# Peptides against a protein of PDB entry 6J07: the designs that were tried, part 28

Target 1, 107 residues: chain A of PDB entry 6J07
Amino acid sequence: GQRGWFCGSVSQDLRQFWVAEGGTISDPRAADFLFSCDASHPDTLRIYQSLDYIEDNATVFHAYYLSAVANAKIKNSVALGHFILPPACLQKEIRRKIGSFIWEQDQ

## One batch from the design tools (peptide; made by RFdiffusion4, then SolubleMPNN)

Design b2_p13_3_s3 (from b2_p13_3, 5 letters changed)
Fold by OpenDDE base, seed 2:
Structure b2_p13_3_s3 (fold): chain B 107 residues (1-107), chain A 13 residues (1-13)
Amino acid sequence: as target 1 above (107 residues)
Amino acid sequence: SEVAKRLKALAEQ
């Protein structure tokens, strides 16, 4: 897929980078990728409340993934799975079990 | 560039 949805928390620069590389921007229902920089942003919260998300047909990714790819000379590897952005209510437990999120590192 | 190539591949998924 080439369709991406972007939370208002994502910078215009990252959106433009997505488009420049062949992506298009769409509403969440039509999007192949959902990007956000803030699990607590109202836009992202609406995704978590949607039927698609509740039924496990949607995944939100932290937009830092795009930045990491753009700066791949610094990163040895960039795996999309490391950038899944879960609801805020789950993050504390995840950090306890797995560790800090990658977008919280190196900043 | 390699960066552009990887981003394009992602966008085309």
Scores: peptide ipSAE 0.025, ipTM 0.592, DockQ to the pose 0.062; fails the geometry check
Fold by OpenDDE base, seed 3:
Structure b2_p13_3_s3 (fold): chain B 107 residues (1-107), chain A 13 residues (1-13)
Amino acid sequence: as target 1 above (107 residues)
Amino acid sequence: SEVAKRLKALAEQ
């Protein structure tokens, strides 16, 4: 799919970049991709509370993925799966076992 | 560009 939903935490530049590359912006229920930069943002929290997400039919990705792809000359490989943005309640445990998220390493 | 193609592919999933 080419439809994307963007949390309010995602910059307008990234949204425009998505559209410039052929994507369209839609509501979260119709979107093929859900992008956010903040798991605690009200928009993202609403996604985590939705039936689609609870039933594991939706995945939220950190919008930094788009930036990483654009700068892939620096990063050897960029996999979308590494940019899954889980709810805040799970992030601490994930960091403990797997390490810091990719979008945090360049901060 | 290669980057543009990759992003288009993603956007068109």
Scores: peptide ipSAE 0.024, ipTM 0.590, DockQ to the pose 0.063; fails the geometry check
Fold by OpenDDE base, seed 1:
Structure b2_p13_3_s3 (fold): chain B 107 residues (1-107), chain A 13 residues (1-13)
Amino acid sequence: as target 1 above (107 residues)
Amino acid sequence: SEVAKRLKALAEQ
């Protein structure tokens, strides 16, 4: 199955969509996917400080991925890799090298 | 950084 953890920054609507698509909600240690909408939220910061994340055994994704999937015209056209949410300290450098994050493009 | 490079590679997959 698909077990997901959600930062408090993620809306209930997106959580409900996850469950409607067959996902379950779990604690971050048991989760297969970690979702957040705010790299500076205390919940997300605790993930970045965790041993699993420091040892590169965890990845945080922006929950906007779920919105993109919900609105996609072509099934499986949304790439999860485009929604990796790095710590705030790395985001400026990443924007210079790759461009604006996909969840920022509508702003 | 190496982290940024890795993230770029993942985003391109």
Scores: peptide ipSAE 0.024, ipTM 0.590, DockQ to the pose 0.211
Fold by OpenDDE base, seed 5:
Structure b2_p13_3_s3 (fold): chain B 107 residues (1-107), chain A 13 residues (1-13)
Amino acid sequence: as target 1 above (107 residues)
Amino acid sequence: SEVAKRLKALAEQ
């Protein structure tokens, strides 16, 4: 199945979409996917500090991915890898070298 | 799950 954890920064609407698409919601240790809208949120910070994340056994994704999937007209056209949410301390450098994140472009 | 890990790995390429 698809078990997801959600930071408190993620709206209930996106959580409901996840469930409507067949996903379930779990604690971060049991989750297959970790979603957040804010790398600086305390919930997300705790993930970045966890052993699973430090040992590269966990990845945090921006929950905007779910919005993109919901609005996609072509199935499987949304690449999850484009929605990796790195810690805030790395974001400025990434923007400088690669450009703005996808979830920032529609603002 | 193992399936989820594989899917994420593919997506991150």
Scores: peptide ipSAE 0.028, ipTM 0.583, DockQ to the pose 0.437

Design b2_p13_3_s4 (from b2_p13_3, 5 letters changed)
Fold by OpenDDE base, seed 2:
Structure b2_p13_3_s4 (fold): chain B 107 residues (1-107), chain A 13 residues (1-13)
Amino acid sequence: as target 1 above (107 residues)
Amino acid sequence: SEVAERLKKLAEE
């Protein structure tokens, strides 16, 4: 899919980059990808409260993924799975088990 | 570029 939804926390530059590379912007229900930079932003919170998300039919990704792709200099591919953005209430426990999120690390 | 192609691939999914 080529449709993406963007939380208000995502910069216009990243949105434009998405579109420049062939993506389109849509509402969350029609989107193939959901991007956010802040799990506590009201826009993202509404996603977490939606039936699609509750029923595990939606995944929110940190928009830093787009920055990582845009700035990648290493042959290694950027793994989208490392950029899943869970609700804030789960993040502390996740950090305990698997460490800090990639968007929180110095690149 | 390689970077652009990777992002384009994602957008085309």
Scores: peptide ipSAE 0.122, ipTM 0.735, DockQ to the pose 0.064; fails the geometry check
Fold by OpenDDE base, seed 3:
Parts: C-alpha cells; sequence; structure tokens
Structure b2_p13_3_s4 (fold): chain B 107 residues (1-107), chain A 13 residues (1-13)
C-alpha cells in the first residue's frame, strides 16, 4: 500500500516528502499508514477511538520516521517499528521499560 | 541511500 493519512500535527514538509517519495494521502480508513507527531492531537485521538485501531487493525507511527529517512546520512538505518506512536496513556510505562522514544532523544 | 529506498518501498505498498 502507498496511501498515508496525516494528523494535523504533521508539518506540510513531511507530507510533501511522503508524496515526493511516491506516496499518496488519503483518509484514515483507506490509508495503509497513519502518521502523527502528537498522540494528544484531536486527529490522532480520533484514530485511537476508531474501531480499526481498537481491533488492532491500525497502527499509528510518529512522522519523525520520515524525517529520519530524509536525513539518512545521520541514521544509517531506520526501522519503522521503532516509531510506533502509542496513546499517551501507555507512553509512560513504555518509557519506563524500554527508554525514551527515538523522536524524543534529540530534544 | 538505503534508507531512502526503504521509504520508497514503504510508499509503494
Amino acid sequence: as target 1 above (107 residues)
Amino acid sequence: SEVAERLKKLAEE
């Protein structure tokens, strides 16, 4: 699939990068990939509340993945799985167990 | 780059 949905929290630059690399932009139900930069953004919250997500048929990824790919000279390899963006209610526990998220490490 | 190619594959799925 080549269809992506973007939360309003994602910059236009990252959206344009996605399209430039061959992706298209669609509504979340038709999308193959869901990107967000803010688990607390209303757009992302609606995803977490959707039946697709509740039934584990959808995954939200942090759009920083796209930035990391664009800057590949800094990061030799970027694994999409490292950029799963869980609901805010789960993030604290995840940080406790496996450390800070990749998109937070440079902040 | 290798990573850029991975993104292309991702976008083409």
Scores: peptide ipSAE 0.110, ipTM 0.721, DockQ to the pose 0.070; fails the geometry check
Fold by OpenDDE base, seed 1:
Structure b2_p13_3_s4 (fold): chain B 107 residues (1-107), chain A 13 residues (1-13)
Amino acid sequence: as target 1 above (107 residues)
Amino acid sequence: SEVAERLKKLAEE
């Protein structure tokens, strides 16, 4: 599916890009993809607290993925897996083991 | 466009 949910932290430009490229905007429960730019935003926190997320049936991605796809100049696709946005409580440990997140490097 | 195709592939996952 092409249904996406967007946290309030995501700019209208990125939302419009999603729609312009064939996506639709939906509520979190019906969405195929969940996008956020802030793990601490109340909208995103509600996702992390949802039963779907707790049961590992949902994943939040950083919306910078859309910008990366739009600006890619090589044929190789941008890997969505590199844009998983975990809860803030896990981010420090992840940075310690594998380094800073991509969206932190390019912004 | 190339961007549209990339997004389409993502949406089809």
Scores: peptide ipSAE 0.120, ipTM 0.724, DockQ to the pose 0.074
Fold by OpenDDE base, seed 5:
Structure b2_p13_3_s4 (fold): chain B 107 residues (1-107), chain A 13 residues (1-13)
Amino acid sequence: as target 1 above (107 residues)
Amino acid sequence: SEVAERLKKLAEE
């Protein structure tokens, strides 16, 4: 799908790049991809509270993925799975088991 | 570019 929802925490530059590359911006219910830069942002919190998310029919990704793709070298692949943005309440445990999130690291 | 194409592909899914 071409439809993306963006939390208010996502820069206008990333939104514009999404559109420039053929994407459209939609409300969360219609979106194929949900992007955020802040799990604690009110917009993102509403996603986590939505039925779609609660029923595991939605995934929020950190918008840094788009930046990484845009700046990636040809030989390098960017794995979308590394950019799953879970609710804040789960992040501490995830960091304990797996380590810091990629967007918290200097690449 | 290939980078742009990857993003385009993502947007088209």
Scores: peptide ipSAE 0.128, ipTM 0.742, DockQ to the pose 0.065; fails the geometry check

Design b2_p13_4_s1 (from b2_p13_4, 5 letters changed)
Fold by OpenDDE base, seed 2:
Structure b2_p13_4_s1 (fold): chain B 107 residues (1-107), chain A 13 residues (1-13)
Amino acid sequence: as target 1 above (107 residues)
Amino acid sequence: YKVNLHAGPQIKP
């Protein structure tokens, strides 16, 4: 099984999708995956401040990944790596170099 | 680690 933690910014629908697909919900310490829809949400900020994150042992993903999976015609076409959610302070520079984040693009 | 850049769309229990 796969354990996921969800920021309060993530909708109940996306949480339910995770569970429906076989995932479980846990606290961030036990979680394998960390999902958020808002890098500035207090829940997510606490993750960024954690030692696990500071030591590069944790990654936060935008929960839009789950929506993309749910709507994908080809299941394997959705790459989790495209949904890394960095701290807000880094996003401007990232956009300049890489472009808009996938969750900000028109679908 | 709470990192998996190659995790696919399928969620496995």
Scores: peptide ipSAE 0.034, ipTM 0.625, DockQ to the pose 0.122; fails the geometry check
Fold by OpenDDE base, seed 1:
Structure b2_p13_4_s1 (fold): chain B 107 residues (1-107), chain A 13 residues (1-13)
Amino acid sequence: as target 1 above (107 residues)
Amino acid sequence: YKVNLHAGPQIKP
């Protein structure tokens, strides 16, 4: 079983999809995966301030990943790594070098 | 046990 935490910015529909696909929902300390739709949401900011995150033991992913998986024709064709959600202070530089984030293009 | 920026599993819901 895969344990996920969800920021308050994530819709109930995406949470329900996670559970329907076999996932469980837990607090950030117990979770294996952390999902958010807003790097500036207080819930997500608390993750960025945690020791696990500061020590590079945790990653926040944009919950749009789940929507992409739900709509994919081929399962496993959606790469989780494309949905890393960095702190807002880093996003401008990343966009300059890599381009707009996937969730900004499709949402 | 959490996914980090350096390495992590691909999740398959």
Scores: peptide ipSAE 0.031, ipTM 0.622, DockQ to the pose 0.166
Fold by OpenDDE base, seed 5:
Structure b2_p13_4_s1 (fold): chain B 107 residues (1-107), chain A 13 residues (1-13)
Amino acid sequence: as target 1 above (107 residues)
Amino acid sequence: YKVNLHAGPQIKP
């Protein structure tokens, strides 16, 4: 199965959706996917400071991805890549070049 | 690696 870690910033509803879809909730080291709703949350900050992340072996995704999946009419229509959640220190520059993140937009 | 950009909406066990 697919293992996911969730920052404390992620709602129980999204966690429950993950489990309902067959996912397992695990610690960050065991997880295949890392979900957060807040790059500044202490839980997420610890991920950014982890060896796996520093060595570019881990990616944090905004948990809004799961909301989008839950509400999607077409399977596989939600691109996970649009939900990469970088450290806060990088977000300003990213917005400058690419635009606002999806989770910051009205959908 | 903890990256899977090809992950679909359905979660496999």
Scores: peptide ipSAE 0.034, ipTM 0.621, DockQ to the pose 0.118; fails the geometry check
Fold by OpenDDE base, seed 3:
Structure b2_p13_4_s1 (fold): chain B 107 residues (1-107), chain A 13 residues (1-13)
Amino acid sequence: as target 1 above (107 residues)
Amino acid sequence: YKVNLHAGPQIKP
């Protein structure tokens, strides 16, 4: 199975989707995937401050990935790597080089 | 190492 941690910024609907698809919810240390909808949320900030993250052993993903998967015609068409949620301090530069994040394009 | 970035989008147990 796949274990996921969810920031408090993630809706209950997306959490329920994860579980409905066979995932389980765990603490960040046990989780295989870390999901958040807000890089500035205290829960997510704690992840960014953790040794696992600082040592590049952890990645935070935007939970919109789950919504994209749910709505995709072809599930494999949604790449997890496109939903990396970096710390806020890096997002401006990333937008400059690559463009707006996928989760921002529908807003 | 938390995640494999090359893993597919499917959620599985």
Scores: peptide ipSAE 0.033, ipTM 0.620, DockQ to the pose 0.118; fails the geometry check

Design b2_p13_4_s2 (from b2_p13_4, 5 letters changed)
Fold by OpenDDE base, seed 3:
Structure b2_p13_4_s2 (fold): chain B 107 residues (1-107), chain A 13 residues (1-13)
Amino acid sequence: as target 1 above (107 residues)
Amino acid sequence: FKVNLRAGPQIRP
């Protein structure tokens, strides 16, 4: 199984989906995946401030990835890389270069 | 890259 950490910004439904698909929920240090819906949430900010993240040993993903997987018609068709959630200070520049994030397009 | 939740990559060491 895969271990995931969830920011408080992530709904219980998405957490339950993770578990239903065989995942487990753990603290950030033990987690293989870090999920958040808000780069400005205090929980996520703590991740960005951690040594693991600063040293590029961790990546935060937008939890909308799980929703996309749940709705996908083709297995393995959802690219995790499209759901990287960078710190808020970088998001504006990224939007300028590559457009709105995928989780924003459906909102 | 494309990911399966059951066999996805580990993000942390």
Scores: peptide ipSAE 0.028, ipTM 0.612, DockQ to the pose 0.184
Fold by OpenDDE base, seed 1:
Structure b2_p13_4_s2 (fold): chain B 107 residues (1-107), chain A 13 residues (1-13)
Amino acid sequence: as target 1 above (107 residues)
Amino acid sequence: FKVNLRAGPQIRP
């Protein structure tokens, strides 16, 4: 599916890119993809607090993924898994083990 | 990372 939900922290340009590439915008319950630029934004926090997320049935992605896709010479060269946006409380530990997130490096 | 999408993993919109 190509249904996406967007946190208020995501720019209108990235939302428009999603639609231009064939995506649709929906509420988080119907969405196949959840995009955010801020793990501490109230919209994103509500996702983290949702039953779907708590039961490990949902993943939030950093919307910078869309920017990376837009700028890539080969669109499928951008790995979605590299853009998982975890809750803020986990990010420090993840950085310690894996390093800085891609959106922190390139943007 | 484990990716959990409602409609399965995708690599582009």
Scores: peptide ipSAE 0.029, ipTM 0.630, DockQ to the pose 0.171
Fold by OpenDDE base, seed 4:
Structure b2_p13_4_s2 (fold): chain B 107 residues (1-107), chain A 13 residues (1-13)
Amino acid sequence: as target 1 above (107 residues)
Amino acid sequence: FKVNLRAGPQIRP
């Protein structure tokens, strides 16, 4: 199974979906995936400040990825890379270069 | 952006 950590900003529904699909929930250090819905949430900020993240050994993903997977006919069709959640201080510049984040789009 | 994962993107047991 795959281990996931969830920021307090993530709804229980998305957590339940993760578990229903065979995932388990763990602490950030043991987790294979880190999910958040708020880059400014204290839980997520602690991740950004962690040694693993600073050393580029971890990535935070927007939990909307799970919603996209749930709604997709083919789970593999959803690209996880589109759901990278960067620190708030970088988001404005990223939007300027790449465009609005997928979780901000009414799709 | 580089994605740094400890596992693949698929949800699996």
Scores: peptide ipSAE 0.030, ipTM 0.627, DockQ to the pose 0.196; fails the geometry check
Fold by OpenDDE base, seed 2:
Structure b2_p13_4_s2 (fold): chain B 107 residues (1-107), chain A 13 residues (1-13)
Amino acid sequence: as target 1 above (107 residues)
Amino acid sequence: FKVNLRAGPQIRP
């Protein structure tokens, strides 16, 4: 199924969009997708500290992905991989090597 | 890879 968990940093509008598109909202352990808008939010930090995440069985995505999907003109044109949200402690180094994250760019 | 909400790949079972 399409089960999603949402950090408290994610707006109600994006949550509603997820549900409108057929998704359901669940706890992190049951979720197929984990969404956050803030790697430093306590909710997201708890994910990063979980065994599932530490063992690389979970990935956190920036919820801006949902906005990109909502605004996309072409079906299946949004690359989910561009929206991986790493822990804050890694972001500076990632930006140095890869560049700014997509949710930080004008689109 | 390109995806949308209707057919996104599962991150966890």
Scores: peptide ipSAE 0.031, ipTM 0.611, DockQ to the pose 0.182; fails the geometry check

Design b2_p13_4_s3 (from b2_p13_4, 5 letters changed)
Fold by OpenDDE base, seed 2:
Structure b2_p13_4_s3 (fold): chain B 107 residues (1-107), chain A 13 residues (1-13)
Amino acid sequence: as target 1 above (107 residues)
Amino acid sequence: FKINTHAGPAIKP
């Protein structure tokens, strides 16, 4: 099974979708996937400040990934790598080099 | 569901 942690910024609907697809919900230390909708949310900030994250052993993903999967016409067509959620302090420079994030485009 | 991954920062092991 796949274990996921969810920031308080993530809706209950997306959490329910995760569970419906066979996932379980856990604390960040046990989780395989970390989901957030807000890099500035206190829950997410604590992840960025954790030793696991600092040592590059963790990645935070924008929970919009789950919405994209739910609405995808072709299975396995949604790339998880497009949904990496970096700390807010890095986002401006990333947008300058790569462009707007996918969760900002499809709103 | 099945996830599709790309190269980049490693996910949490």
Scores: peptide ipSAE 0.029, ipTM 0.618, DockQ to the pose 0.135
Fold by OpenDDE base, seed 5:
Structure b2_p13_4_s3 (fold): chain B 107 residues (1-107), chain A 13 residues (1-13)
Amino acid sequence: as target 1 above (107 residues)
Amino acid sequence: FKINTHAGPAIKP
């Protein structure tokens, strides 16, 4: 099943969309997908500090992915890989090399 | 909804 964890930075609307589309909400340990809107939020920081994340067994995605899916003209056209949310300490360097993140461009 | 993961990173099992 599609089990998702949500940082406190994620709006209730996006959480409701997840559930409406058949997803369930779980704690980070049980979740298949980890969603956040703020890499500096305490909830997300705890994920980055977790053993699962440190050992590369977890990935945090920006919850804007769900908004993109909701608004997509063609289902299956939204690539999850474009919504990886790295720790804040890495974002500045990533922007210098690749450019602004998708969720920043659409705001 | 469908998640396009075929070109994405590995996720938590």
Scores: peptide ipSAE 0.028, ipTM 0.618, DockQ to the pose 0.123
Fold by OpenDDE base, seed 1:
Structure b2_p13_4_s3 (fold): chain B 107 residues (1-107), chain A 13 residues (1-13)
Amino acid sequence: as target 1 above (107 residues)
Amino acid sequence: FKINTHAGPAIKP
């Protein structure tokens, strides 16, 4: 199974989906995946301020990834890389160059 | 940057 940490900004429904798919919930240091829905949430900010993140050994993903997986017609067709959640200070410039994030688009 | 996971694009049990 996979271990995941969840920011307080993530709904209980998405957490339950993670567990239903065989995942477990752990603290950030033990987790294989870090999920958040808000780069400005205090829980997520603590991740960005951690040595693991500063040293480029951690990645935060938007929890909308789990919703996309749940709704996908073809399993394994959802690219995790599309759901990287960067710090708020970088998001404006990223949107200018690449466009709106996938979790900001109407589905 | 480094993605801190050994999992693929889908959730694995």
Scores: peptide ipSAE 0.028, ipTM 0.606, DockQ to the pose 0.163; fails the geometry check
Fold by OpenDDE base, seed 4:
Parts: C-alpha cells; sequence; structure tokens
Structure b2_p13_4_s3 (fold): chain B 107 residues (1-107), chain A 13 residues (1-13)
C-alpha cells in the first residue's frame, strides 16, 4: 500500500494531498514512505538514528516531492529519487558533487 | 501518485 509517515516539519496541506491521492498516514515503523522537510528536525533525526535507517532499510524523502506531484502535468513524471533527503552531515558534500537539491532550487 | 520509482535507491520495505 501507500502508507506514509510525516515529520512535524511537513505542512498539513501536503499531508492532506497525500490522503486525497489515496495514501494513508502511519507511524514510521509501518510506513512505506517517510516524508520530511527538515533533516535537522527531531522527528527526522530519530529516523536517521534508527536501526532500520542505519542498515539501509529506510529512506527519507523531502515532502516537496508531493508538491511536485501535485503540479505535474504528466502522470508518473516525477522521479522520487530526486527527493532523497540525506542527513545534514552529508548534504554539503552532496551539493559539492551534484549541486543544489531540487527543493532548494525552487525556493 | 505521479511517481517514477524505476530510478533511484530502494525505499523502505
Amino acid sequence: as target 1 above (107 residues)
Amino acid sequence: FKINTHAGPAIKP
């Protein structure tokens, strides 16, 4: 299914969009998708510190993905992989190699 | 969802 967890940093509008598109909201353990808007938020930090994440069994995505989906003109045109939200300690290095994250470019 | 999961890392099982 499409079960999603949302960090407290994610707006209610994006949560509502998720539900409107057929998603459900769950706790992190049951969720298929983990959404956050802030890698430094305590909720997200707890995910990064979890055994599931450390063992690479979880991925956090920036919730801006949902905004991109809402604005997309072509179905299935939004690549989820572009919205991976890594821990803050890795972001600077990633920016040096790849450039600014997509959610930063649209700000 | 208008999502493409064909490229990128695996998501949480």
Scores: peptide ipSAE 0.028, ipTM 0.620, DockQ to the pose 0.135

Design b2_p13_4_s4 (from b2_p13_4, 7 letters changed)
Fold by OpenDDE base, seed 5:
Structure b2_p13_4_s4 (fold): chain B 107 residues (1-107), chain A 13 residues (1-13)
Amino acid sequence: as target 1 above (107 residues)
Amino acid sequence: YKINLRAGPQIRP
């Protein structure tokens, strides 16, 4: 779908891009996509604490994905899976296994 | 998986 929720950590520009691409902005319960730029932001933490997330019915993505799409020649050439934003408590171990997250790298 | 914003998968039920 095209319903998205945005953490307060996400810039207005990225939100506007989402809307320009045909997306709508909704509450997290109705959203198809959840975007954040900060796993430690209170808005995002509330998502991680939600029953939907705990039951693996939700995924949070780093909003840098939208920036990557905006700058891509082909909009569907960006792999959303690379932008999964896990809780901070898991990030250190993930970095040990697969390296730094894409939003922590220069593109 | 590569997606675009118009036809991307529904992540949440």
Scores: peptide ipSAE 0.030, ipTM 0.615, DockQ to the pose 0.173
Fold by OpenDDE base, seed 2:
Structure b2_p13_4_s4 (fold): chain B 107 residues (1-107), chain A 13 residues (1-13)
Amino acid sequence: as target 1 above (107 residues)
Amino acid sequence: YKINLRAGPQIRP
């Protein structure tokens, strides 16, 4: 199964959904996926400050991705790339170029 | 790309 790390900002419901779908929960170093709902949460900030992230070997995704998967008719119809969660310092510039983030539109 | 939770790609190397 896929290994996921979760920021403290992610609800228990979404964590439970991940496990129900066959995922496991691990520390950031072992995780295949990194999920967060808050780029400014201390847990997520530690990811952004890590060497793995700085060296572009890691990506943080907004956990709303899991909600989108849960609500989708086809489980493989949700594009993970739409849920990249960049550091807060970059979000304004990114929004300027590509528009509002998907999690901001649906919640 | 599109993925599901069962067969998603490994993001970390």
Scores: peptide ipSAE 0.029, ipTM 0.608, DockQ to the pose 0.170
Fold by OpenDDE base, seed 1:
Structure b2_p13_4_s4 (fold): chain B 107 residues (1-107), chain A 13 residues (1-13)
Amino acid sequence: as target 1 above (107 residues)
Amino acid sequence: YKINLRAGPQIRP
């Protein structure tokens, strides 16, 4: 099964979509996927401070990925890799190199 | 950037 953790910044609608698609909701340690809409939210900051994240064994994704999947007309057209949510301190440099994040463009 | 999932496949419609 696909277990997901959700930051408090993620709407109930997106959480419900995850469950409707067959996912379950769990704590961060048990989760396979970590979703957030705010890199500065206390919940997300705790993830960035965790040993799993520091040791590069975890990735946080922007929950807008789920919205993109819900609205996609073509199966498999939404790439999860485009929705990596890095810590706020890294975002400016990333924007400089590759441009604005997809959730900043579409939301 | 390397994506590090604990487990599971990518979510699809």
Scores: peptide ipSAE 0.031, ipTM 0.636, DockQ to the pose 0.172
Fold by OpenDDE base, seed 4:
Structure b2_p13_4_s4 (fold): chain B 107 residues (1-107), chain A 13 residues (1-13)
Amino acid sequence: as target 1 above (107 residues)
Amino acid sequence: YKINLRAGPQIRP
């Protein structure tokens, strides 16, 4: 199955969508997917500081991915890789290389 | 931490 962890920054609507699509909600250690809307949120910071993340065994995704999936005609057409949420300290450099993040473009 | 932009996301099994 699809086990997801959600930062407190993620709305209940997106969490409910995840469950409605067949996902379950779990703690970060058990989760297959980690979702956040705020790289500076304490919940997300704890993920970035975890050994799993430091050893490149975990990735945090911006929960806007779920919104994009919900709005897409073809759900599989939304690329999860476009929604990687890196630590705040790396975001400026990433924007320099590949441009603004997709979740920032609709703001 | 470094992000490998080519590698894409890492998903837990």
Scores: peptide ipSAE 0.028, ipTM 0.618, DockQ to the pose 0.329; fails the geometry check

